# Designs tried in a protein design run: peptides against a protein of PDB entry 7BDX. Part 4

Target 1, 212 residues: chain A of PDB entry 7BDX
Amino acid sequence: EMGAAACTLLWGVSSSEEVVKAILGGDKALKFFSITGQTMESFVKSLDGDVQELDSDESQFVFALAGIVTNVAAIACGREFLVNSSRVLLDTILQLLGDLKPGQCTKLKVLMLMSLYNVSINLKGLKYISESPGFIPLLWWLLSDPDAEVCLHVLRLVQSVVLEPEVFSKSASEFRSSLPLQRILAMSKSRNPRLQTAAQELLEDLRTLEHN

## One batch from the design tools (peptide; aimed at target 1 A76 R79 L126)

Design b1_p8_6 (made by RFdiffusion4)
Pose (drawn by RFdiffusion4):
Structure b1_p8_6 (pose): chain A 212 residues (1-212), chain B 210 residues (1-210), chain P 8 residues (1-8)
Amino acid sequence: as target 1 above (212 residues)
Amino acid sequence: EMGAAACTLLWGVSSSEEVVKAILGGDKALKFFSITGQTMESFVKSLDGDVQELDSDESQFVFALAGIVTNVAAIACGREFLVNSSRVLLDTILQLLGDLKPGQCTKLKVLMLMSLYNVSINLKGLKYISESPGFIPLLWWLLSDPDAEVCLHVLRLVQSVVLEPEVFSKSASEFRSSLPLQRILAMSKSRNPRLQTAAQELLEDLRTLE
Amino acid sequence: ALLEELDS
């Protein structure tokens, strides 16, 4: 209970750039981010499906961990630190997104997809994520999730890699062969404006790159 | 005059999340949200055989109080703090909406309905408001108000209550059937565009979940 | 370039 309370407080204060700089400056953050991935992996493996039932100081603990990772990656030196020091944590995040079934731990998936988008803002972070093993199959599969907030964060991540045609050119062929053009087109007609324009903007960029 | 000027200044700065977080600790020593409800209750009681005066120092004081409550409830930890600590203030807001006759204190009713909408974004806040005494009769009473802005914010709150699970096993199925569907339909053909669209959106949501 | 601007 005490462990989760401290992680929740750290999640609250980690929204500040001044606090994020202080976390990376203290010579204990490396251990914190290594054991963070182990705790997130342990939490996901412990779930035999079901849902989560807002596990008392268990789910709130991992949510605080993913929330901190997201708030750290939201700061320039935070996403820089993560791609240099905590590449194993990025591997764990990408692994746990594929390991989590559609509809299972939706809040955890959005927090994790938000952190991947933030790390992709760093040039090396974009290279590391896009060059990870089944990255493209993972993207199209996360789009098969019924939750609209998960689909929105997948489209935002896809738009981020698509916005760097140099990195996008390495993962050619499968971007044209396997892309769920129909699902992205359906998302360009959603009554939710943020999801609708995200898919509309991604479709504009996808059609423009195939011709230009 | 001085009290209202300081409250208006606080309403201006309360649009910041940093300021809202700073306000939530101050409620301990000086019961800011406890005495806010008393001041709002005292103001409406003082309008015995009369309606609003406006441009007054007393009118802008309570407007600033309701505006601050709204700006606090607009921040996630603000609406979380209100539903945990300031449930009496939420009771007072819901009470004063029913106590205010139609056409009386229109601006105050709109600001109060905006704060309730914001608190309803929090899961516990939605339960607390929808399970409050006389809540459905209050929605009907507020929709009988001639002012379009008040009707719009009632429809926005009703839309917020209609969306999300609320157990969904006839707990929310009866809430939808008990609404003034005729008045919502009349407001769907309204000459006020903002009101017309809110009633139209709400009607779509009522039909979608039927 | 876009990433340099966003990271700055």

Design b1_p8_6_s1 (made by RFdiffusion4, then SolubleMPNN; from b1_p8_6, 3 letters changed)
Fold by OpenDDE base, seed 2:
Structure b1_p8_6_s1 (fold): chain B 212 residues (1-212), chain C 212 residues (1-212), chain A 8 residues (1-8)
Amino acid sequence: as target 1 above (212 residues)
Amino acid sequence: as target 1 above (212 residues)
Amino acid sequence: SLLEELLK
């Protein structure tokens, strides 16, 4: 309980850019983010398909860790730190997103996807993530989730790839051949207005790329 | 290990006044400091006279908690929060300082004494601490510690009492009758220059009070 | 333009 409370406070204060800079400027950041990846991995491996109690101390602790990573990735120096000095953590997040089944640990998926999205704002980060083995199949696996918030953040990450010509050109053939077009079209008709809008915008961006 | 790392980072960033304000401005502060007191109490009760491994994750976690309390008490709004909304934590710190034997958990004693000293800068905090049952005997118990850093921070807390006439007048009779004068005189001859100076200054302040 | 997301 105390660990979850402390980590939750650290998550809250990490919403400040100055706090993120203070964390990264210290000699403890590397060790902290290394242990973060290991802790998240251990948590996901412990689920064994069980229904996660979202209110457990362990869940709250891992959510706070994912939130800290997201807040670090929300600033330029944080993204640089992650892509230069914490690549193992990014690899871990990608792997964990693949290990989770549709409907499993929805809140954690959203937080991890938000962290990857923030990293994708950096061209170096986007290149690293998009060139990871199995990245495109992973996107479609995640887009099969019944949760609208998970799907929303997948669509946003897909949009980051589509909007960067240098990255998209390298994966365009695989992307076009495996695109779950019917699923994205179904999302464009969703009752969730955020999901609906994101799917519509992505479809428009894809149409523009087919004509160029 | 992850809990200790997260709490240590929270301790580090709490050196900023803005971070302390952010912690206290949230709805989680009360619960956090309540659990902090309970965690510190559980740790001290678990020692059973054993030699503490200072490098253990549990020790590092508790040191970080004590450090956070000290940093909160280092600012005006933090002191006000502690004396108005976290009195149980102050009571816990006083009790734990009494439960520890001379030479036991030296680093934790120093951190807890630093937190009490910072609270004593606030007149309301000083009144609350000094009017606590057994406060004067506790000071002399702590001053019997073989560690110079523990003794230094005890002398500083004694000086906070002596320098406030409204507080000192209420306890002056008990203070004078139980004062370990020979111990303080011995400290004024210490090879530790910080301890030597603190003891000399306290002796000068006490002499001034005897003549007024 | 991609917007950065901070969680409070």
Scores: peptide ipSAE 0.047, ipTM 0.846, DockQ to the pose 0.107
OpenDDE base, seeds 1, 3, 4, 5: peptide ipSAE 0.028, 0.023, 0.044, 0.023; ipTM 0.837, 0.835, 0.844, 0.831

Design b1_p8_6_s2 (made by RFdiffusion4, then SolubleMPNN; from b1_p8_6, 3 letters changed)
Fold by OpenDDE base, seed 1:
Structure b1_p8_6_s2 (fold): chain B 212 residues (1-212), chain C 212 residues (1-212), chain A 8 residues (1-8)
Amino acid sequence: as target 1 above (212 residues)
Amino acid sequence: as target 1 above (212 residues)
Amino acid sequence: SLLEKLFS
């Protein structure tokens, strides 16, 4: 309980850029983010089934950790830190997103996807995560999720790849050959306005790339 | 380990007034400080002897908690919060300071004394802690500590009482009857400059009060 | 296009 409470407070205050700088300017940041990855991994491995106790101390702890990573990645110096000094954490997040089934740990998936999206704002980060083994299959696996928020953040991450010619050109062949076009088209007709917009924008960006 | 790491980061960033305001402006502050008291109490109760593993995760966790309380109490709104909404935590700190033997958990004592000193800057806080049962005996118990830093912070807390006529007048009889004058005089001859100065200043303040 | 950063 105490650890989860402390981590929740840290998550809340980490929405400030100055707090992120203070976290990263300390000598404990590396250790913290190393243990973060291990803790998140241990949590996911301990899942005996698809049911998550959302209100458990353990769940709240892991959500706070994922939230902290997201908030750090929202800041330029935080992205630099994650991409340069905590690559193992990024690899862990990618692994966990692959290990979780559709509909499993939805809130955690959203937080982790938000963190990866923020990392993708940095070209170095985008290059790193997109060059991860199985990145494209992972995107499609995640896009099969029944949750609209999960799918939204996957589409945003896909858009980040598509908008960067240097990254997209390297994966374009695999991307085009495996693109779940029918699924994205279905999302462009969603009643969820955010999902609808994201799918529509991605389809427009893809059309633009096909004509060039 | 993870909880201790998170708490340590929270401690580090809590040195900022804006972070303290953010912690207190959240809806989780009350729960956090309630569990803080319980955690600190459980730690002290678990001590089987005078030896503290200073590098243990548990010790680091409790130190971070005490540090957070200190940093919160350093700010006006933090003192108001502690005095108005977390009195049980203050009572717990007073109890723990009484439960610990001279030379036991020195670093924790210093942090807790620093927090109480900061609380004493607020007249409401000073009134509250000084009206606690056994407060004067507790000061003398703590002043018997062999550690110069413990004694320094006790002398500062005593000075906070002596400098406030409304508080001192209520306890003046007990204070004068039990004052460890010889101990304070010995501290005024200490090789520790901070302890020497604090003892000398207190002796001067006491002399001023005797002549009025 | 400038990607919008996300906070949680």
Scores: peptide ipSAE 0.283, ipTM 0.859, DockQ to the pose 0.118
OpenDDE base, seeds 2, 3, 4, 5: peptide ipSAE 0.280, 0.280, 0.281, 0.278; ipTM 0.858, 0.859, 0.859, 0.859

Design b1_p8_6_s3 (made by RFdiffusion4, then SolubleMPNN; from b1_p8_6, 4 letters changed)
Fold by OpenDDE base, seed 4:
Structure b1_p8_6_s3 (fold): chain B 212 residues (1-212), chain C 212 residues (1-212), chain A 8 residues (1-8)
Amino acid sequence: as target 1 above (212 residues)
Amino acid sequence: as target 1 above (212 residues)
Amino acid sequence: ELLEKLFA
């Protein structure tokens, strides 16, 4: 309980750039993010057996950890820290997103996808993530999620790849051959306006790339 | 481990006034400080049996909690919060300081005394603490500590009482009758310059009060 | 940076 409460407070205040700088300026950042990855991994591995109630202290703790990673990645120095010094955490997040089934741990998926999206704002981060083994299949796996928020954040991450020619050119063949076009088209007709817009924008970006 | 790491980061960033405001502006502050008191109490109660290694995760966790309370109390809105909404925590800190023997848990005592000192900067806080049952005997008990840092922070807290006539007048008889004058005089000759200065200042303040 | 940052 106390750990989850402390982590939740840290999550809340981590929305500030100055707080992120303070977190990273300490000698404890590396250890914290190392243990963060391990803790998140342990939680996901525990799910295959027992229906961990969504409202458990453990779930709240892991949500707060994922939230902190997201907020750190929202800040330029935080992205640099993650990409330079916490690559294992990024690898863990990618692995966990693959280990979760569609519809499983929706809130955690959203937070992890938000963190990866934020990391993708940095070209170095985008390169690192996109060069991870199985990245493109992982995106399509995640896009099969029934949750609109998960799909939205997948589409945003896909868009960040598409908008970077140097990255997209390396994966263009795999991207085109495996693109779930019908799924994205269906999302462009969603009643969720955010999902609808994100799907439409991605379709427009893809059309622009096919004419070049 | 992860809880202690998160709490330690929260402690570090809580040195900022803006972070304290952010902590208190959330709907989770009350719960956090409630559980904080319980956690600290549980830790101190566990000490009578096993030599908890000073370097344990549990010790680090409790130190971080006490540090957070201290930093919250350093800020005006934080003092107001503690005095208005977390009195149980203040009572717990006073109780724990009484439950610990001289030389026991020095680092924790220092942090707790710093928190009480910060609360004492507010007249309402000072009144609340000084009106707590056994407060004066507790100060003298703590002043018997072999640690110079503990004694320093006790003297600072004593000074805050002495400097407030409305508070001091209520306890003046008890204060004069039980004052460990020889102990304070010995501290005024300490090789520790901070302790020496604090003891000298207190002796001067007390002399000024006797002539009035 | 063309992409909007996300806070959680």
Scores: peptide ipSAE 0.318, ipTM 0.870, DockQ to the pose 0.118
OpenDDE base, seeds 1, 2, 3, 5: peptide ipSAE 0.318, 0.315, 0.316, 0.316; ipTM 0.870, 0.869, 0.870, 0.870; seed 1 fails the geometry check

Design b1_p8_6_s4 (made by RFdiffusion4, then SolubleMPNN; from b1_p8_6, 4 letters changed)
Fold by OpenDDE base, seed 1:
Structure b1_p8_6_s4 (fold): chain B 212 residues (1-212), chain C 212 residues (1-212), chain A 8 residues (1-8)
Amino acid sequence: as target 1 above (212 residues)
Amino acid sequence: as target 1 above (212 residues)
Amino acid sequence: SLLEKLFA
């Protein structure tokens, strides 16, 4: 309980760039993010057995951790830190996103996707995550999720790839061959305005790339 | 482990007034400080049985919690919060300081004393803690500690009382009747310059109060 | 890229 409360407070204050800088400027950041990955992984592994109530202290703890990672990645120095010093955490997040079933741990998926999206703002980060084995299949796996918010954040991550010519050119063949176009088209007709807009924008960006 | 790491980071960033304001401006602060008191109490109770290594994750966690309380109390809004909304935590800190033996949990004593000293900067806080049952006996109990840093912070807390006429006048009879003058005089001869100075200043303040 | 950063 106390750990969850502390992490929740840390999550809340991590919305500040100054706090992120303070977290990263300390000598404890590496250990924290190392354990963060392990804790998230342990939590996801525990889901196969006991229906951990979504409102459990454990769940809240992991959500706070994912929130902290997201907020760190929202800042330039945070992205640089994650890509240079915490690659294992990024690998863990990618792995966990693959291990979770559609509709499972939706909130955690959203937070992890938000963190990856923020990392993708850095070209070095985008290169790293997009060059991870199975990244494209993972995107399509995640895009099969019934949750509109999960799908929204997947589309944003896909857009990050599409908007970077150097990254897109390297994976363009795999991307085009496996693109779930019908699914994205269906999302462009969603009643969720955010999802609709993101899908429409991605479709427009893809059309632009086909004509150039 | 993860809880200790998170609390350690929260402790580190709580040195900022803005972070303290963010902690207190959130709806999670009350729960956090409630659990903080309970966690500290549980830890101190656990010391009677197992020699918890001072470097244990549990110890580090409690030190971080005490550090957070100290940093919160260092800020005006933090003092106001503690005195208005977290009196139970202050009572817990006073109790734990009484429960700990001389030489036991020195680092925790120092942090808790620092927090009480910071609270004493607020007249309302000073009134609250000084009106707590057994406060004066507690000061003398703590002043019997073999640790110079513990004694230093006790002397500072005593000085806070002595410098406030309204507080001192209410407890002056008990204060004078139980004052460990010989102990304070011995401290004024300490090789520790901080302790020496604090003891000397207190003795000077006491002399001034006797002549007025 | 002019990607908007996200806060959690």
Scores: peptide ipSAE 0.323, ipTM 0.863, DockQ to the pose 0.156
OpenDDE base, seeds 2, 3, 4, 5: peptide ipSAE 0.318, 0.318, 0.321, 0.318; ipTM 0.862, 0.863, 0.862, 0.862

Design b1_p8_7 (made by RFdiffusion4)
Pose (drawn by RFdiffusion4):
Structure b1_p8_7 (pose): chain A 212 residues (1-212), chain B 210 residues (1-210), chain P 8 residues (1-8)
Amino acid sequence: as target 1 above (212 residues)
Amino acid sequence: EMGAAACTLLWGVSSSEEVVKAILGGDKALKFFSITGQTMESFVKSLDGDVQELDSDESQFVFALAGIVTNVAAIACGREFLVNSSRVLLDTILQLLGDLKPGQCTKLKVLMLMSLYNVSINLKGLKYISESPGFIPLLWWLLSDPDAEVCLHVLRLVQSVVLEPEVFSKSASEFRSSLPLQRILAMSKSRNPRLQTAAQELLEDLRTLE
Amino acid sequence: SLREFDEL
């Protein structure tokens, strides 16, 4: 209970750039981010499907962990630190997104997809994520999730890699072969404006790159 | 005059999340949200045989109080704090909406309905408001108001209550059937465009979940 | 438009 309360407080204060700089400056953050991935992996493996039931100081603990990772990656030196020091944590995030079934732990997936988008803002972070093993199959599969907020963060991540045609050129062929053009087109007609324009903007960029 | 000027200044700065977080600790020593409800209750009671005066120092004081409550509830930890600590203030807001006759204190009713919408974004806040005494009769009473802006914010609150699970097993199935569907339909053909669109949106949501 | 990166 005490462990989760401290992680929740740290999640609250980690929204500040001044606090994020202080976390990376203290010589204990490396250990914190290594054991964070282990705790997130342990939490996901412990779930035999079901749902989560807002596990008392268990789900709030991992949510605080993913929330901190997201708030750290939201700051320039934070996503810089993560791609240099905590590449294993990025591997764990990408692994846990594929390991989590559609509709299972939706809040955890959005927090994790938000952190991957933030790390992709860093040039090395974009290279690391896009060059990870089944990255493209993972993207199109996360789009098969019924939750609209998960689909929105997948499209924002796809738009981020698509916005760097150099990195996008390495992952060619499968981007044209396996892309769920129909699902992205359906998302360009959603009554939710943020999801609709995210898919509309991604479609504009996808059609423009195939011709230009 | 001085009290209203300081409250208006606080309403201006309360649009910041940093300021809202700073306000939530101050409620301990000076019961800001406890005495806010008393001041709002005292103001409406003082309008015995009369309606609003406006441009007054007293009118802008309560507007600033309701505006601050709304700007606090607009921040996630603000609406979380209100539903945990200031449930009496939420009771006062819901009570004063019913106590105010139609056409009386229109601006105050709109600001109060905006704060309830914001608190409803919080899961416990939604339960607390929807399970409050006389809540459905209050929605009907507020929709009988001639002012379009009040009707708009009632429809926006009703839309917020209609969306999301609320157990869904006839707990929310009966809430939808008990609404003034005729008045919502009349407002769907309204000459006020903002009101017409809110009633149209709500009608779509009522039909979608039927 | 292209994407922008950190200038640290």

Design b1_p8_7_s1 (made by RFdiffusion4, then SolubleMPNN; from b1_p8_7, 4 letters changed)
Fold by OpenDDE base, seed 1:
Structure b1_p8_7_s1 (fold): chain B 212 residues (1-212), chain C 212 residues (1-212), chain A 8 residues (1-8)
Amino acid sequence: as target 1 above (212 residues)
Amino acid sequence: as target 1 above (212 residues)
Amino acid sequence: SSMSFDKL
């Protein structure tokens, strides 16, 4: 309980850039983000057993951790820190996104995808995550999710790759050969307006890249 | 481990007034400070058994909690919150200071005394803590501590009472009848310059109150 | 599209 309460407060205040700078300016940041990855991994591994209630203190703790990572990645110095000093955490987030089944732990997937999206705004971060082994298959695995919010955040991450010529050119062959076009076309017809828009924008960006 | 790391970061960033305002402006503050008191109490109760290593994650967690309370009490809105909405936490801190033996858990005593000192800067806070049952005996119990830093913070809290005529006048008879004058005089001769100064200033303030 | 940061 107390750990989850402290983590929830730390999450809430981490929406401030000055708080993110204060977190990162301290000597405790490295240890915190190292243990964050381990804690998230331990939680995901525990899901194969007992139905951890989504409202459990453990779940709320991990959601707060993922929220902190997202808020840190929303700031330039936070992205730089993650990409320079917390690569293991990024690798852990990518791994956990692969380990989770479609429809499983949807809230955590959304938070982790939001963190990766924020990291992808840094070109060095986008290079790092996109050069991670199995990144393209992972995107399509995640896009198979029945959850519209998961799919939205996957499409936004795909768009970050597509909008960066230096990254897209390196993966363009694998990307084009594996693209679940029918799935994206189905999403462009979604009743979820955010998912519909994101799928349409991505399809337009892809068409533009085929004509240039 | 992770809870202690999160709490340590929350402690570090709580030195900012804006962070304290953000903590208190959220709907999680009441629950957090309620659980804080319970966690500190549970920790102090655990000390009667196994030698909890001062460097344990549990100890660091409780130190971070006491540090957060201290930093919250350093801000006007934080003092108002504690005195209006977290009185149980103040009562818990007073109780735990009584439950700890001289020389026991010195670091926690110092942090709790610093929090109470910060609360005492608010006249409503000073009234609340000084009107708590056994407050004057508690001050003398804490002043019996062999630790100079504990004694320093006790003397500062005693000075806060003495400097407020409305508070001092209500307790003046009990205060004068129980005052460990020989102990304070011994502290005024301490090799610790901060303790020496605090004891001298208090003795001067007391002399001034006897002549008026 | 303006890449907007996700804040939570």
Scores: peptide ipSAE 0.186, ipTM 0.842, DockQ to the pose 0.210
OpenDDE base, seeds 2, 3, 4, 5: peptide ipSAE 0.184, 0.181, 0.181, 0.185; ipTM 0.840, 0.841, 0.841, 0.842

Design b1_p8_7_s2 (made by RFdiffusion4, then SolubleMPNN; from b1_p8_7, 4 letters changed)
Fold by OpenDDE base, seed 1:
Structure b1_p8_7_s2 (fold): chain B 212 residues (1-212), chain C 212 residues (1-212), chain A 8 residues (1-8)
Amino acid sequence: as target 1 above (212 residues)
Amino acid sequence: as target 1 above (212 residues)
Amino acid sequence: SKMSFDKL
């Protein structure tokens, strides 16, 4: 309980850029983000295929951790920190997104995808994440999720790759050969307006790249 | 480990007034400070007379909690919150200061005394703390501590009572009858400059009140 | 666009 309460407060105040700077300017930041990855990994391993109790202290704690990572990644200095000093945490998030089944830990997936998207705003971060082994298969695995918010954040991450010529050119062959076009086309017809828009925008960006 | 790391970061950033306002403006503040008191109490009870491992995760966690309370109490809105909404936490801190033996948990005593001193800057807080059962005996118990920093913060809290006529007038009879004058006079001769100054100032304030 | 996430 107490750890989850403290972490939830830290998450709430980490929405401020000045708080993120204060967290990162401290000597404890590296240790905190190292243990963050380990804690998130331990939680996902403990699921043993069971249904996550979303209201458990452990779930709330892990959500707060993922929220802190998201808020840090929302800021330029935070992205620089994650990409330069906490790559293992990014690798852990990518691993956990692969380990989780479709429909499992949906809220955690959304938070982790939001953090990765924020990291992808930095070209160094986007390069690092996209050069990770199995990144493209992971995107398609995540895009098979029944949850519209998971799929939305995956489409945004795919768009971040497609919009960066240096990154897209390296992965273009694998991307084109494995693209779940029928799934993206189905999402462009979704009743979820945000998912519909994101799928339409991505399809437009892909069409633009095929004509150039 | 993770809870202690999160709490340590929250402590560090709580030095900002804006962060304290954000903590208190959240819907989770009451729950956090309730569990804070319980956690600190559980820790002190678990000591069973053993020597505190100052470097333990549990000790660091409790120190971070006490540090957060201190930083909240450093600000006007934080004092108002503690005095109006978290009186049980103040009662818990007073109890824990009584339960700890001289020389036991010195760093925790200092942090808790700093929080009580900050609360005493608010007249409502000073009234509340000073009207607590056994407050004057508690001050003398704490002033028997072999640690100069503990004694310094006790003398500051005594000074906060003496400088407030409305508070001092209510307690003046008990205060005068039980005052460890010889102990305070010994502290005014301390080699610790901060303790020496605080004891001298208090003795001057007491002399001023005897002549009026 | 940056995504900050306030409390769930």
Scores: peptide ipSAE 0.052, ipTM 0.835, DockQ to the pose 0.046
OpenDDE base, seeds 2, 3, 4, 5: peptide ipSAE 0.028, 0.023, 0.024, 0.024; ipTM 0.821, 0.821, 0.820, 0.821; seeds 2, 4 fail the geometry check

